Peptides against a protein of PDB entry 5HDT. Designs and how they scored, part 106

Target 1, 163 residues: chain A of PDB entry 5HDT
Amino acid sequence: MVVKTFMDMDQDSEEEKELYLNLALHLASDFFLKHPDKDVRLLVACCLADIFRIYAPEAPYTSPDKLKDIFMFITRQLKGLEDTKSPQFNRYFYLLENIAWVKSYNICFELEDSNEIFTQLYRTLFSVINNGHNQKVHMHMVDLMSSIICEGDTVSQELLDTV
Target 2, 163 residues: chain A of PDB entry 5HDT as posed
Amino acid sequence: MVVKTFMDMDQDSEEEKELYLNLALHLASDFFLKHPDKDVRLLVACCLADIFRIYAPEAPHTSPDKLKDIFMFITRQLKGLEDTKSPQFNRYFYLLENIAWVKSYNICFELEDSNEIFTQLYRTLFSVINNGHNQKVHMHMVDLMSSIICEGDTVSQELLDTV

## One batch from the design tools (peptide; made by RFdiffusion4, then SolubleMPNN)

Design b2_p22_4_s3 (from b2_p22_4, 13 letters changed)
Fold by OpenDDE base, seed 1:
Structure b2_p22_4_s3 (fold): chain B 163 residues (1-163), chain A 22 residues (1-22)
Amino acid sequence: as target 1 above (163 residues)
Amino acid sequence: SEFEKRREKLKEKEKTLKTFAK
């Protein structure tokens, strides 16, 4: 179960949160989500993760379709965790650490296509997990996946087959 | 303090992204 009090510890005031609304909307635009530069997309994902951390357990996005696009986008960025020697690995680690700690994907439970999102997430994580990852990376991956399984009342057969 | 650091990181990321927003 999500502990809202814990997540509130590092949250801005309600007034301060409003300052991020425009940024949040811009980050979710096709311009950024479909940016041709992979490093830019990674940075966008990190910013989105920061936004979710600030607004947890809610989000400034009201459109279910947009939320789906965002999390599918973030999931695609997690593929970068595969190469531990990449110059951008630390930023990929940051992304993983953030979304795992915040339980950002739990917002997806209210979405119609939640199972699709979770399935893609699990496939991505399992595809990049390797023995080169240290314990912290493994811990975050486990935390992320376990949280979704534990918090979800029902899981699609496809997701179960993936796990 | 940790919270403030995270806020600053976000601001830095925002600044960087603005360079690509054009």
Scores: peptide ipSAE 0.118, ipTM 0.761, DockQ to the pose 0.040
Fold by OpenDDE base, seed 4:
Structure b2_p22_4_s3 (fold): chain B 163 residues (1-163), chain A 22 residues (1-22)
Amino acid sequence: as target 1 above (163 residues)
Amino acid sequence: SEFEKRREKLKEKEKTLKTFAK
């Protein structure tokens, strides 16, 4: 994958990555992913994004189901980007900026349900994007979606209908 | 370094999350 080659340049050592393994596993637990507080979930998403940045181009999660849950979870948090006046908007921006720069979603190409994940991502981004967002937000959204489109070999009809 | 920046941000968030994990 093109994303793997690119991210190899910024890959941390295995020794350094081991420092975050316990945290990574803890963050992916149902306790955090299903936490009732939306601000907590946002913070969890930001932490997960940081984990993906550290482990890029790989991830510390071995379960494809867990990876799917994580990215579906992150996608749900991105809905908060719609309100630019939200007290948590800066954190939503951080989440977007991080996952766009790292191209975190590109790891999902290894999952059989990648099209479902990408479809939900695109639908979410298109639902929240508005003229109130500055150029940086727009750029990150475009970068995120473009990277997935360019890297993917096949796109489902559902995804095509979304774009 | 980039690694240190990542670590600092992650640790800050981790400290906050620990308050909820108790």
Scores: peptide ipSAE 0.058, ipTM 0.719, DockQ to the pose 0.038
Fold by OpenDDE base, seed 2:
Structure b2_p22_4_s3 (fold): chain B 163 residues (1-163), chain A 22 residues (1-22)
Amino acid sequence: as target 1 above (163 residues)
Amino acid sequence: SEFEKRREKLKEKEKTLKTFAK
């Protein structure tokens, strides 16, 4: 569960969060998740991360399949972290920082395919981690992975083999 | 407020995305 400050809890009223419902649904559409432009997909991922931050520890998505699609989509975008010299690296960093701080993936524990999602996440992160990343990037990657391990009561052998 | 900041950032991103949704 995401720990919110008192101030954040007071500001994130249900009425205010309702303003993002339609946007949240549109962002999760195939139009955006399967958009042909890589930069658009990255921006979509960042927006989705923002949505999760606003709704944390809940989400506006009720479909487990949709949630899986979203997090698999976000995971795919994280591959862009491999190139620290990319013009879009700062946005990739934003994505990483956001999902790590919010612990967005923790909502996946309620999904049947949680271990698959986490496994793909870990594989992706391990594939992109390199010595070119600064301390903050490394910290967020470690925080993201360790938080999932600590939060989960059980993990699959496949996930354990990945870490 | 923090909420307002988040809202503005999201609106900016949404505005950009709307250009591709047309």
Scores: peptide ipSAE 0.045, ipTM 0.705, DockQ to the pose 0.038
Fold by OpenDDE base, seed 5:
Formats: C-alpha cells, structure tokens, sequence
Structure b2_p22_4_s3 (fold): chain B 163 residues (1-163), chain A 22 residues (1-22)
C-alpha cells in the first residue's frame, strides 16, 4: 500500500537532505545497530529518528530488510522508558517524542513484516508504560499506537489482541 | 530556521558517534 504521512512541519529541500545521506547510511550499519554499548545504541536511535524527521515522509533507506532492522532496533531502545529515574531518560523521551510526532513508523506499512514490527512495538510500549510516566509520555505512547490503528487499513489479529 | 536547528542537533550527535567509528 501507499503510505501517507500528514504533519504540519516544514520540509527540507532535497539539496539540503543530501548532506546527510552518507551519515544516514553509516548510522544504519551493523557497526552501530549491533554496538555493544547501550548508551551508544540509544544515541544511534536518536540520530536515526532525526534522519527520519529530516527525510519524512520518505527515508534514505531503500532496502526493506534494512528498514525492518532499523525499526526493530528502535523498538528495542524504547524499553529504556521503563526507568523514569535513569540519567538517560530524557534521551529516551526525545526518541519517543520524535517518532510519535513524525509518525516515523508509518513507512513500515510498506514492509512485508509490518504486522510483526507493530506487534513488537505495542508489546514493548505496554511492557514499559506505568503510572510513573508523566502525561506527555502517555500522550506520545497513545499517539504512536492510535495513529497506526487509524491509518492502517488492516492489522493482524495478533496486533488487535495486543491492544 | 527549523532546518538549521535540525542540522545542529544532528551534527552534535554525529561528533559524539565519530569517537566510536573508525
């Protein structure tokens, strides 16, 4: 299906976006996605979110397998939202806020394994959401989940059971 | 501009990541 992303933010010119192409490709390499340092992986996820924001509604990654790896990677980083007292919590919040506002996961609708990606996202969010989170965190989580349900034509029964 | 703001944020993160990349 054709994915449409609707947002009220200004878009960068094509010439300006090309400045980040090499960096975007480098960030998506196995070196960074499989980096042994947890803080490095979080920073990589934030950079990837920035890349998606710049290139929205498209992405500089053309490989479906690479896109799947990236979003599964980002989903794993969201587990860090569970500890609201962590020194890195603000960076986890930034990650959540960014991908929710940009609706970055919308491009996953074009992927063969979109239902798997969304299911893992929902399971992760429900596993970390708690009453210790402020209203903004809750709002971003709800926005992220509801937009996928609303904009997706069909979702798997497994995903429906998760919600 | 919004673009300039995004650039500066990304560049800052890039500088940090370059310390790990060969």
Amino acid sequence: as target 1 above (163 residues)
Amino acid sequence: SEFEKRREKLKEKEKTLKTFAK
Scores: peptide ipSAE 0.106, ipTM 0.752, DockQ to the pose 0.038

Design b2_p22_4_s4 (from b2_p22_4, 15 letters changed)
Fold by OpenDDE base, seed 2:
Order: sequence, then structure tokens, then C-alpha cells
Structure b2_p22_4_s4 (fold): chain B 163 residues (1-163), chain A 22 residues (1-22)
Amino acid sequence: as target 1 above (163 residues)
Amino acid sequence: SYFEKIREKREKNKETEKTFAK
């Protein structure tokens, strides 16, 4: 039997989505979000990104506080994009590509602390962006930031100061 | 692409929601 991973799942498999719902919820626990191993945290972030993709447009996480924790967690992982020579860079790229195309952060518009989340995201992206990144990385970073600005009703002064 | 499909679905659902909100 071949074990399916979140990466291999799609939105059309309702039965699988139901079966893995509990696993998706557990991946957002403090045990994983605060895991001491950096590589584990990256894998968790990728899985969480896949979960948002699979369950789009909704999310299995119903708590606003939990959603905030998740996206702040994902944002922290994006710091790893700064090292283009890292063996894990491809996973960081996958994370970036996923959240950019899926527009996962758009879920945050419904959160009271959306501006805080977006501010931290932009600060992180501007912190890691450099001339060493290829065009695809730059494209995803720009797409991610532009999508949030274009679809947001308002932009806070704090976010503007970050940009 | 695969991600484009997902994104398009999100956008369509969002548009549908806006329609119902009117």
C-alpha cells in the first residue's frame, strides 16, 4: 500500500480530506509549531500550506487565534529563503510557491490581527529578498505581496511603513 | 498549473459569495 501525503492530495478527494482532517488539526498543535528542530518545522509549514490548498477555500482551523499562530509560524519559516545554497531551499521554495499561488494568506483578511500578520510577512520577505534569488522566487514573492494589497480592503499605515 | 486551478476555484467561490451578498 502506498501511503499518500498531503502533497499528493487534491481538493477533489472528499473522502481523503475527511480521513486526514484530524491529522491536519494535529499538525497545527504547539508540539509541531514549536518543535525544536528547524527541518521539522519546515516540513510542518509545507504540510500546513498543503492543507490550506486541499481544503480551500475553507480551512479546517476554526479558531482565529490558531489561524494567526499558523500564519505567523509559516512567516517565520520563510526566513529560510535567504540561503539559496541550503539543501532545504527547494522546500522553502515549495512553501513560497504554494502560499503564493493558493493565496493562503487571504484567509487572514477575516482575522482581527490581519495587519500584524501581513506586516510580519512583508518584513520577512523584504528581509530575505536578494539578488541571488532567481526570477521565479522573485515572482512568487511579488505575487504574494501584490495579491494581498490588491484584494485587501484597506492597508494599515504600519503595513505601508513596512513596504 | 495545479496551483492555478486551486486559485481559480478560490476566486470563483469568492465571486459567488459576493453575488449572494447583493
Scores: peptide ipSAE 0.025, ipTM 0.555, DockQ to the pose 0.096
Fold by OpenDDE base, seed 5:
Structure b2_p22_4_s4 (fold): chain B 163 residues (1-163), chain A 22 residues (1-22)
Amino acid sequence: as target 1 above (163 residues)
Amino acid sequence: SYFEKIREKREKNKETEKTFAK
């Protein structure tokens, strides 16, 4: 299974990274990003998060437009964090934990539309955060938002208004 | 972060390469 393969792969396995490069590229295709099944989209998001972890600091996706699509896609999946009683919540937690730890969104600083991406991320996080979330979820959300603010030299006024 | 870990690894590799170039 693709999900299990990427989840277990580490950053030092250069031979395996090269072997699965084509698969990583296909996972970012419109077929998967626009898949009609919500659970499939969540699995795709988790795989993409693992791909960013494995191939750090350089993503295998060379197109700025594709990178924007991916991060906007991941941001949309984070809406699933709202329902803590969902059977898929643990997978949403994995997604949040991964992107916060890896600092995957920091790749977006190289994109022209970084402010749009960060604004959507912050709006999404503030829309789903609630008192039902445990300390770990809150910690990852804060770490994710704080890292972007601290490492970004210039933040748009729109983003500042969102915070 | 994982980005920082890889950056450190690459910096170490560069230092190693410089040593072999001497």
Scores: peptide ipSAE 0.042, ipTM 0.557, DockQ to the pose 0.050
Fold by OpenDDE base, seed 3:
Parts: structure tokens; sequence; C-alpha cells
Structure b2_p22_4_s4 (fold): chain B 163 residues (1-163), chain A 22 residues (1-22)
């Protein structure tokens, strides 16, 4: 229900956005971010990605620490992209496609630890990219990384070394 | 619409930063 609700929600549905705000906030709790089931964590990541899409350009999460936790969490889920034959690959693809299109990671520029987040993202993407990925996957990865580089006024040397 | 909102937000942020930098 939660997954479907956020996936189908439009950015212009202000009434629905208000209605599900509390649910969105709860999805970022440790209960979900640290859930023991890998598939559940993936679903949570997809929901969080949808939340960022729906509430863009703002985010319902006002705490910088919480935002950091969320994007570090999403980054960890992207490791699942490495296995193209996984039954869950389509959901990993959805996650990648979403965050690439929405440019949700760009919210992190307002965070003190943005360099850490972006560095971890780049390292993760380069660690999972392989020849089994089709052109669309590669394009989303490139779009995701390029958007961050283009938006940032300064890029750390560590991030440059990762690229 | 989405990209327009993003641009608007970023522009507002820049204006705010300039104000505080004075």
Amino acid sequence: as target 1 above (163 residues)
Amino acid sequence: SYFEKIREKREKNKETEKTFAK
C-alpha cells in the first residue's frame, strides 16, 4: 500500500501530500532504515526516492542528520545493482532511474557532509557498474554523477579522484 | 514544472546567501 501510494502520487496533489506527510516521516525512522530484510530496505529506498520526487524541490525531512542518514541508506541499496540477474533488479533499476531523474541527491548540497555523501555515492556506482548493464543503466549512472558535478560550485579532490 | 521549481528554489537560495553575506 505504501509503495503504491507514493509511486502513484503526483507532485501537484497537495492534499495527498499533506495527508501522507506523517507516513513519509515515519519511513525515515531507524525501524525502516535498519530493517533486517534486504528486500524491505529496497522497498523503503524506493519509497523514499518517490517522496523526494513528490515533495521536490523541498523535502519533508528538515533534520540534516536525517537527510544524511537517508541518502547514505539509499546509496547502500544501490549496491544491489551489481547483479543484473537478481529478481529484485527491476526495483534497483527503478531506484536508480528515479534518483537520476529527480536529482534528489542535489538536496545534499545544503548538508555539511555533502562531500562524504557524494564520495560514497560515486564509489558505490563505480563498484557496481559492469558489462552486464545495458546502456540505459549506464546513462542513468552517468546522469546521476554528472548532475552533482555540474550543480556543485566546488568538487573535492577526493571526489575527483573517485571519478 | 518540476525543473522550474528547482530553478526558482536555487535562485531564492542564492539571493538569501547574498543577503546574509553583506
Scores: peptide ipSAE 0.023, ipTM 0.547, DockQ to the pose 0.045
Fold by OpenDDE base, seed 1:
Structure b2_p22_4_s4 (fold): chain B 163 residues (1-163), chain A 22 residues (1-22)
Amino acid sequence: as target 1 above (163 residues)
Amino acid sequence: SYFEKIREKREKNKETEKTFAK
């Protein structure tokens, strides 16, 4: 129900956004981010991606440490893109499509640890890219990486070494 | 930035709504 609620919510639904703000904040708790079930973590990641979409340009998470935890968490889930035959692949695709379109990772430019986040993201994406992915998957991956490069004023040598 | 563009669009929409409300 929670997943459906956020997936169907529009960015212009101001009353609903206010109503579910507390739930959005709670989804970023350690209980969910460190949940032992990988399918639960994937669902949480999709919900978090939707939260960034719905509340854009303002994230409901005000703590820089929490934002870092969230994006490191989302990055870890992207490893699931490697197996195109997985029954959960469609949900991984949804996650990728969402974060690429919303450009949610661009929030990280305001974080001190942005280089760490982007490095992990690029490393993860290049580790999962394979010939089994169709053109749409490749497009989203390219869009995601290109957006970060274009929005960033400078690219660290560490990030360049990762790419 | 991308987020700035979204913010500007929302602000413009709010101003438009205020104009119609007057």
Scores: peptide ipSAE 0.028, ipTM 0.550, DockQ to the pose 0.045

Design b2_p22_5_s1 (from b2_p22_5, 19 letters changed)
Fold by OpenDDE base, seed 2:
Structure b2_p22_5_s1 (fold): chain B 163 residues (1-163), chain A 22 residues (1-22)
Amino acid sequence: as target 1 above (163 residues)
Amino acid sequence: SEKKKKLKEKMVERAKEWQKSR
């Protein structure tokens, strides 16, 4: 129910952002991030992406550890992009599209463990890419990685070439 | 696979081009 609520949200007013702040915090709880159902975790990731979109360029989360957990969680979900024929592929695409468009991971530059987060992201993206992916998927992956490379120096180009 | 490596290279190259254009 909470997941559906956030997925339906768009660029909301400041009042609405305040209203859903607590829900956003609860969505980042271990209950959701460690949910045993893979489909639930995907939906949670999509909602988290939506939250970042709504609150951009900031995030409602104040704990660096929590932010790290969230982005590591989202990164793990991106593994689902590998199977282009999966019934859930469209949701994985949605996740990728949103985080690429919003540049959601750029908030991680404020985190001490940003290098770990970006490294895992790059490794994940390069591990899942295959010939079944169309140009749009490719574009979003490139845009996501390029933005991070341009804004920061936590992950070297050499690493991108070798992963 | 070789195909996957080529895709990776293409992605990296496109990223480089993007950076140059900014």
Scores: peptide ipSAE 0.025, ipTM 0.599, DockQ to the pose 0.030
Fold by OpenDDE base, seed 1:
Formats: C-alpha cells, structure tokens, sequence
Structure b2_p22_5_s1 (fold): chain B 163 residues (1-163), chain A 22 residues (1-22)
C-alpha cells in the first residue's frame, strides 16, 4: 500500500508532498533501512527513490548523515540487479530507472562524504553488470554514472580508478 | 568483462559530448 501510494503521487502536487512528508521521514528510519527482509528493503528503496523524484530537486531529508545512510542503502539494494531472472528484477529495474532519470544521487554533491557514496555506487554497478542485462539497463547505468562525473567539478582519484 | 568495458566506453563518450556542449 505504501509503495503504491508513493508511486501514484504526482510531482506537481504540493499538497500531497506536505501530507506524506512525515511518512517519507519514517521510511528513512533504521527500522526500514535495516529490515531483515530483502524484499521489504527493496520496496523501501523504491519508495525512497519515489520520494526523491517527487521532492526533486530537494528532499525532505535535511540531515547529511541521514542522506548518506539512505544513498548507501539504495546502493546496496542495486546489487539485486545482478540476477536478471529474479522475480524481483522488475522492481530493481524500476529503482535503477528512477534514480537514473531523476539524477537522485546529485543531492549527494552537497555531502562531505560524496566521493565515498559515488565510489560505492560505481563499484556496485560494475559488479552487477553481466550479459543478461539489455540495452535499457546499460543505458540507465551509463546515464547515472555519467551524470555524476559530468556534474562533479572535482572527482577523487579513487573514484576515477573505480571507473 | 566486455560489457563492463563497453559501459565504460559509453560513459567516457557521454562525458566528452557533455564537455563539447559546454
């Protein structure tokens, strides 16, 4: 229900954004980010991605530490892209497509630990790439990674080495 | 992997295109 609610929300609805602000904040709690069920974590990640889409270019999360936790969490979920035959692959694809199109990770440029976040993202994406991925998946991965490189004025050597 | 290499190449190409457009 929660997933459907966020997925159906219109980015142009300011009233809805305010209404679900508290819920958005709760989704970033340790309860959800550290949930033992991987399917629940995936759904949480999708909801978080939707939240970033809806509240773009900003987010309801103001704490740098919380934002870092969220993006590190989302990055970990992207590991699920590896198995293209998984019943949950479509949701992983959705997650990738969303964050790539919205450029959600661009919020991280304001964080002190942005390079760490981007490095982990790149490592994760490159680790899951396989021959089972079609052109669309590759396109989203390229878009996501290219956007970060292009928007970043300075990129750490570690990140460059990861690329 | 070959796919990884191709992805990297595409990323580099995209970045170059972006630089030219600026």
Amino acid sequence: as target 1 above (163 residues)
Amino acid sequence: SEKKKKLKEKMVERAKEWQKSR
Scores: peptide ipSAE 0.023, ipTM 0.599, DockQ to the pose 0.033
Fold by OpenDDE base, seed 4:
Structure b2_p22_5_s1 (fold): chain B 163 residues (1-163), chain A 22 residues (1-22)
Amino acid sequence: as target 1 above (163 residues)
Amino acid sequence: SEKKKKLKEKMVERAKEWQKSR
């Protein structure tokens, strides 16, 4: 029910965003981020991506630590993109498409640990990319990584080394 | 894979270009 709610939402009015604020905060709890079921974690990641889409360019999360946890969590879920034959691949694709289109990770520039987040994202994406991925997947991956490079003032050597 | 290698090379090239321009 929660999953359907966020997946069906577009950019909501300010009133609607306020209405779902508590739910958005709840989805970022340790209960969901550390859920033992990988499929549940994937759905949580998709919901979080939708939340970022809805609240763009801001986010309802005020804690820098929480934001870091969320993006590190989303990054970990992207590992599931590796298996194109997985029954859940379409949801992994949705996650990738969403965060790439919204440029969700760009909010991380406000975090002191942004380089760590971006580095981990790049490492993850380059670890999962393979010949089974079509041009659309490649495009989203490139768009996601390029947006970060373009928005940032500089790219650390460590980040460059991950590419 | 070769495709992965090419993509990495492309991204490395872009990253270096953008870094140089900033």
Scores: peptide ipSAE 0.045, ipTM 0.643, DockQ to the pose 0.026
Fold by OpenDDE base, seed 3:
Structure b2_p22_5_s1 (fold): chain B 163 residues (1-163), chain A 22 residues (1-22)
Amino acid sequence: as target 1 above (163 residues)
Amino acid sequence: SEKKKKLKEKMVERAKEWQKSR
């Protein structure tokens, strides 16, 4: 029910943001980020993506370390895009679509370790794309990666080499 | 794969555009 509520929320009132602040903080805890169940981790990632959508362009997290952990976590979940026949693929697609549309990763420009985060994202996406993916998946991946390149002041050679 | 190649090419084009604008 909580997950559904996040998904249905479209950047609405400040009151709604306040209601979910505590939940947002809990979802970013080690308990959830390191949860042993892969499906739970995927749901957590989707919820986190929804939280970023709700709070965009800001984030409810004030700790740079926590933000890094979250985006590295989300990046790891994107590996699930590889298996297009998985029963969970639709949720992986949702995750990709969400973060691409919102440009969630762009908040990472505020982080000292942004280059590391972006590099891992690019490597992950290029590692999972395959012939089973349709044009929509490709579009979201391109949108996600292109936004980072276009909006960044500088792009490391390592990142460019990854492309 | 061909799809990967096309995706990479698209990203390369974007990167080039970015570099030219800077």
Scores: peptide ipSAE 0.024, ipTM 0.604, DockQ to the pose 0.029

Design b2_p22_5_s2 (from b2_p22_5, 18 letters changed)
Fold by OpenDDE base, seed 3:
Structure b2_p22_5_s2 (fold): chain B 163 residues (1-163), chain A 22 residues (1-22)
Amino acid sequence: as target 1 above (163 residues)
Amino acid sequence: SEKKKKLKEKRKERAKEWAKSR
């Protein structure tokens, strides 16, 4: 399984990283990012999160536009955190946990449209956060948002208005 | 860029700590 392949891989596996590089690139294609199946999109998002982890500090995606698309895509998937009773919630949690821990979104500081990405992330997280989430979920959400604010030189007024 | 270097180091370190954090 592709998901497990990246999940179990560490950043020191140079040969494996090279072997699965093409797969990593294909997972960021429009075919997967715009896949009609919601569960497939979630799996893709988890894979992408692991790819950012594995290839850290440098993502294998060289196009700023592609990176923007990926992070906007991941942000959209985080909407699934709203339903704590969903059979897929644990996978949504994995996505959140991974992104929050690795701080993969700080790649976006190198992008021209970083403010747009961060604004959409904050809007999404605030839209899904609820009292049904346990402390760990809340912690990851707060950690993800606070790290971006703390590390950013400037934050748009729109973003500031959301926090 | 000093900022870029800092962010890269953070991602690198956090990635290494991933297995330990779980």
Scores: peptide ipSAE 0.622, ipTM 0.945, DockQ to the pose 0.756
Fold by OpenDDE base, seed 5:
Structure b2_p22_5_s2 (fold): chain B 163 residues (1-163), chain A 22 residues (1-22)
Amino acid sequence: as target 1 above (163 residues)
Amino acid sequence: SEKKKKLKEKRKERAKEWAKSR
C-alpha cells in the first residue's frame, strides 16, 4: 500500500527516495487532490504529509502553485477532526500530529499566498477544536498555530483577528 | 534568505526526530 510505503520510509534512504519520487509527484496530481472519495483524500493527505517529512528540507514539489494547492488540500482534510468518534479519526490525528511535529507549513512562508493559507488553517482549526478532544490533539493544534505566529515576521490583520 | 535557511534547518531536524518521537 502506498500509505505504508511512505509512512515507513527513512529520510536517509536516498535510493528509496529516488525510487518513489515519481509516485510522490503523482500523488499531488489533480486526480488525487480532487478525488471524489473522502477516504481516498484522507489517505492522500497522510501520504503528502509523510512526503514532506521524508524529503525535508526540500519538498519534491517545486511549483509554488502546486505547493499552495497541497497545503490548502491538507487544511481541508483537517476538518475531519470534528468527529472524534469517526472510524477514521486516528488517521486524521496522524495527519495533525505529523504536520505539527515536522512544521511542514513553514514551507508556506516562501509562498506569495502564505497569509491566505495560514488564515484558512486557523479558521479550520478553530472550527473543529472542542473540549471533546484529548490533550494530545489540543497540544498539536496549539503547537501548530503558535509556531506560525512565532516564526512569521508579519501576519495579516485578518489572521491576527482570527487568533 | 537567512530566515529561509533557519526554517529549512528546523524542518530537517524535526523530520529526523519523527521516528524517535513515536
Scores: peptide ipSAE 0.623, ipTM 0.945, DockQ to the pose 0.756
Fold by OpenDDE base, seed 2:
Structure b2_p22_5_s2 (fold): chain B 163 residues (1-163), chain A 22 residues (1-22)
Amino acid sequence: as target 1 above (163 residues)
Amino acid sequence: SEKKKKLKEKRKERAKEWAKSR
């Protein structure tokens, strides 16, 4: 399974990183990012999160537009955190935990459209935050948002209004 | 930029700590 492949891979597995590089690139194609199945999109998002982790500090995606698409895609998937009783919640949690820990979104600081990405991220997170989430979920959400605010040189008024 | 370098190093460090944090 593709998900397991990237999940179990570490940063020092150079041969495997090279082997699965093309797969990583293909997972960012419109075919997967716009896949009609919600569960498939979630799996793709988790894979992409692991790809950012594995290839850190450099993502294999060279196009700024592609990177934007990916992070906007991941952001959309995070909306699934709203239902804590969903059978897929643990996978949504994995996505959040991974992205928050690795701080993969700080790649976006190099993108022209970083403000748009961060704005959508904050809007999404605040829309799904609820008291049903345990402390770990809240901590990851806070860590993710605070790191962007603290590390960002400029924050738009629109983004500030979401905080 | 220095900021870019710092952020890259942070991602690298955090990524390496991932397995230990789980």
Scores: peptide ipSAE 0.627, ipTM 0.946, DockQ to the pose 0.764
Fold by OpenDDE base, seed 1:
Structure b2_p22_5_s2 (fold): chain B 163 residues (1-163), chain A 22 residues (1-22)
Amino acid sequence: as target 1 above (163 residues)
Amino acid sequence: SEKKKKLKEKRKERAKEWAKSR
């Protein structure tokens, strides 16, 4: 399974990182990002999160536009956190936990459209956060949002209005 | 920039800690 391939890989596996580089690139294609199956998109998002982790500090995606597409895509998947009773919730949790811990979104500070990305992220998180989430979920959500505010020197007025 | 370098190093370090944090 492709998901396990990246999930079980660490950043020190240089030979494996080189071997699966092409796969990492393919996973960011429109075919996967725009896949009609919701569960497939979730799996793709988890793989992308692991790719950011494994290849840190440099993601294998060189195009700023592609990076923007990926983070907007991941942000859209995080909406799945709203249903805590979903059979896929644990996978959504994995996505959140990974992104929050690694701080992968700080890649976006180098992008021209960082404010757009962060605005959508905050809007999404605030739309799904609820009292049904356990402490760990809340912790990761807060960590993700606070880290962006702390690292960002300036944010757009739109983002400020969202927070 | 120094900020960019700092953020990159942070991602790298956090990634290394991932397995240990789970």
Scores: peptide ipSAE 0.629, ipTM 0.947, DockQ to the pose 0.763

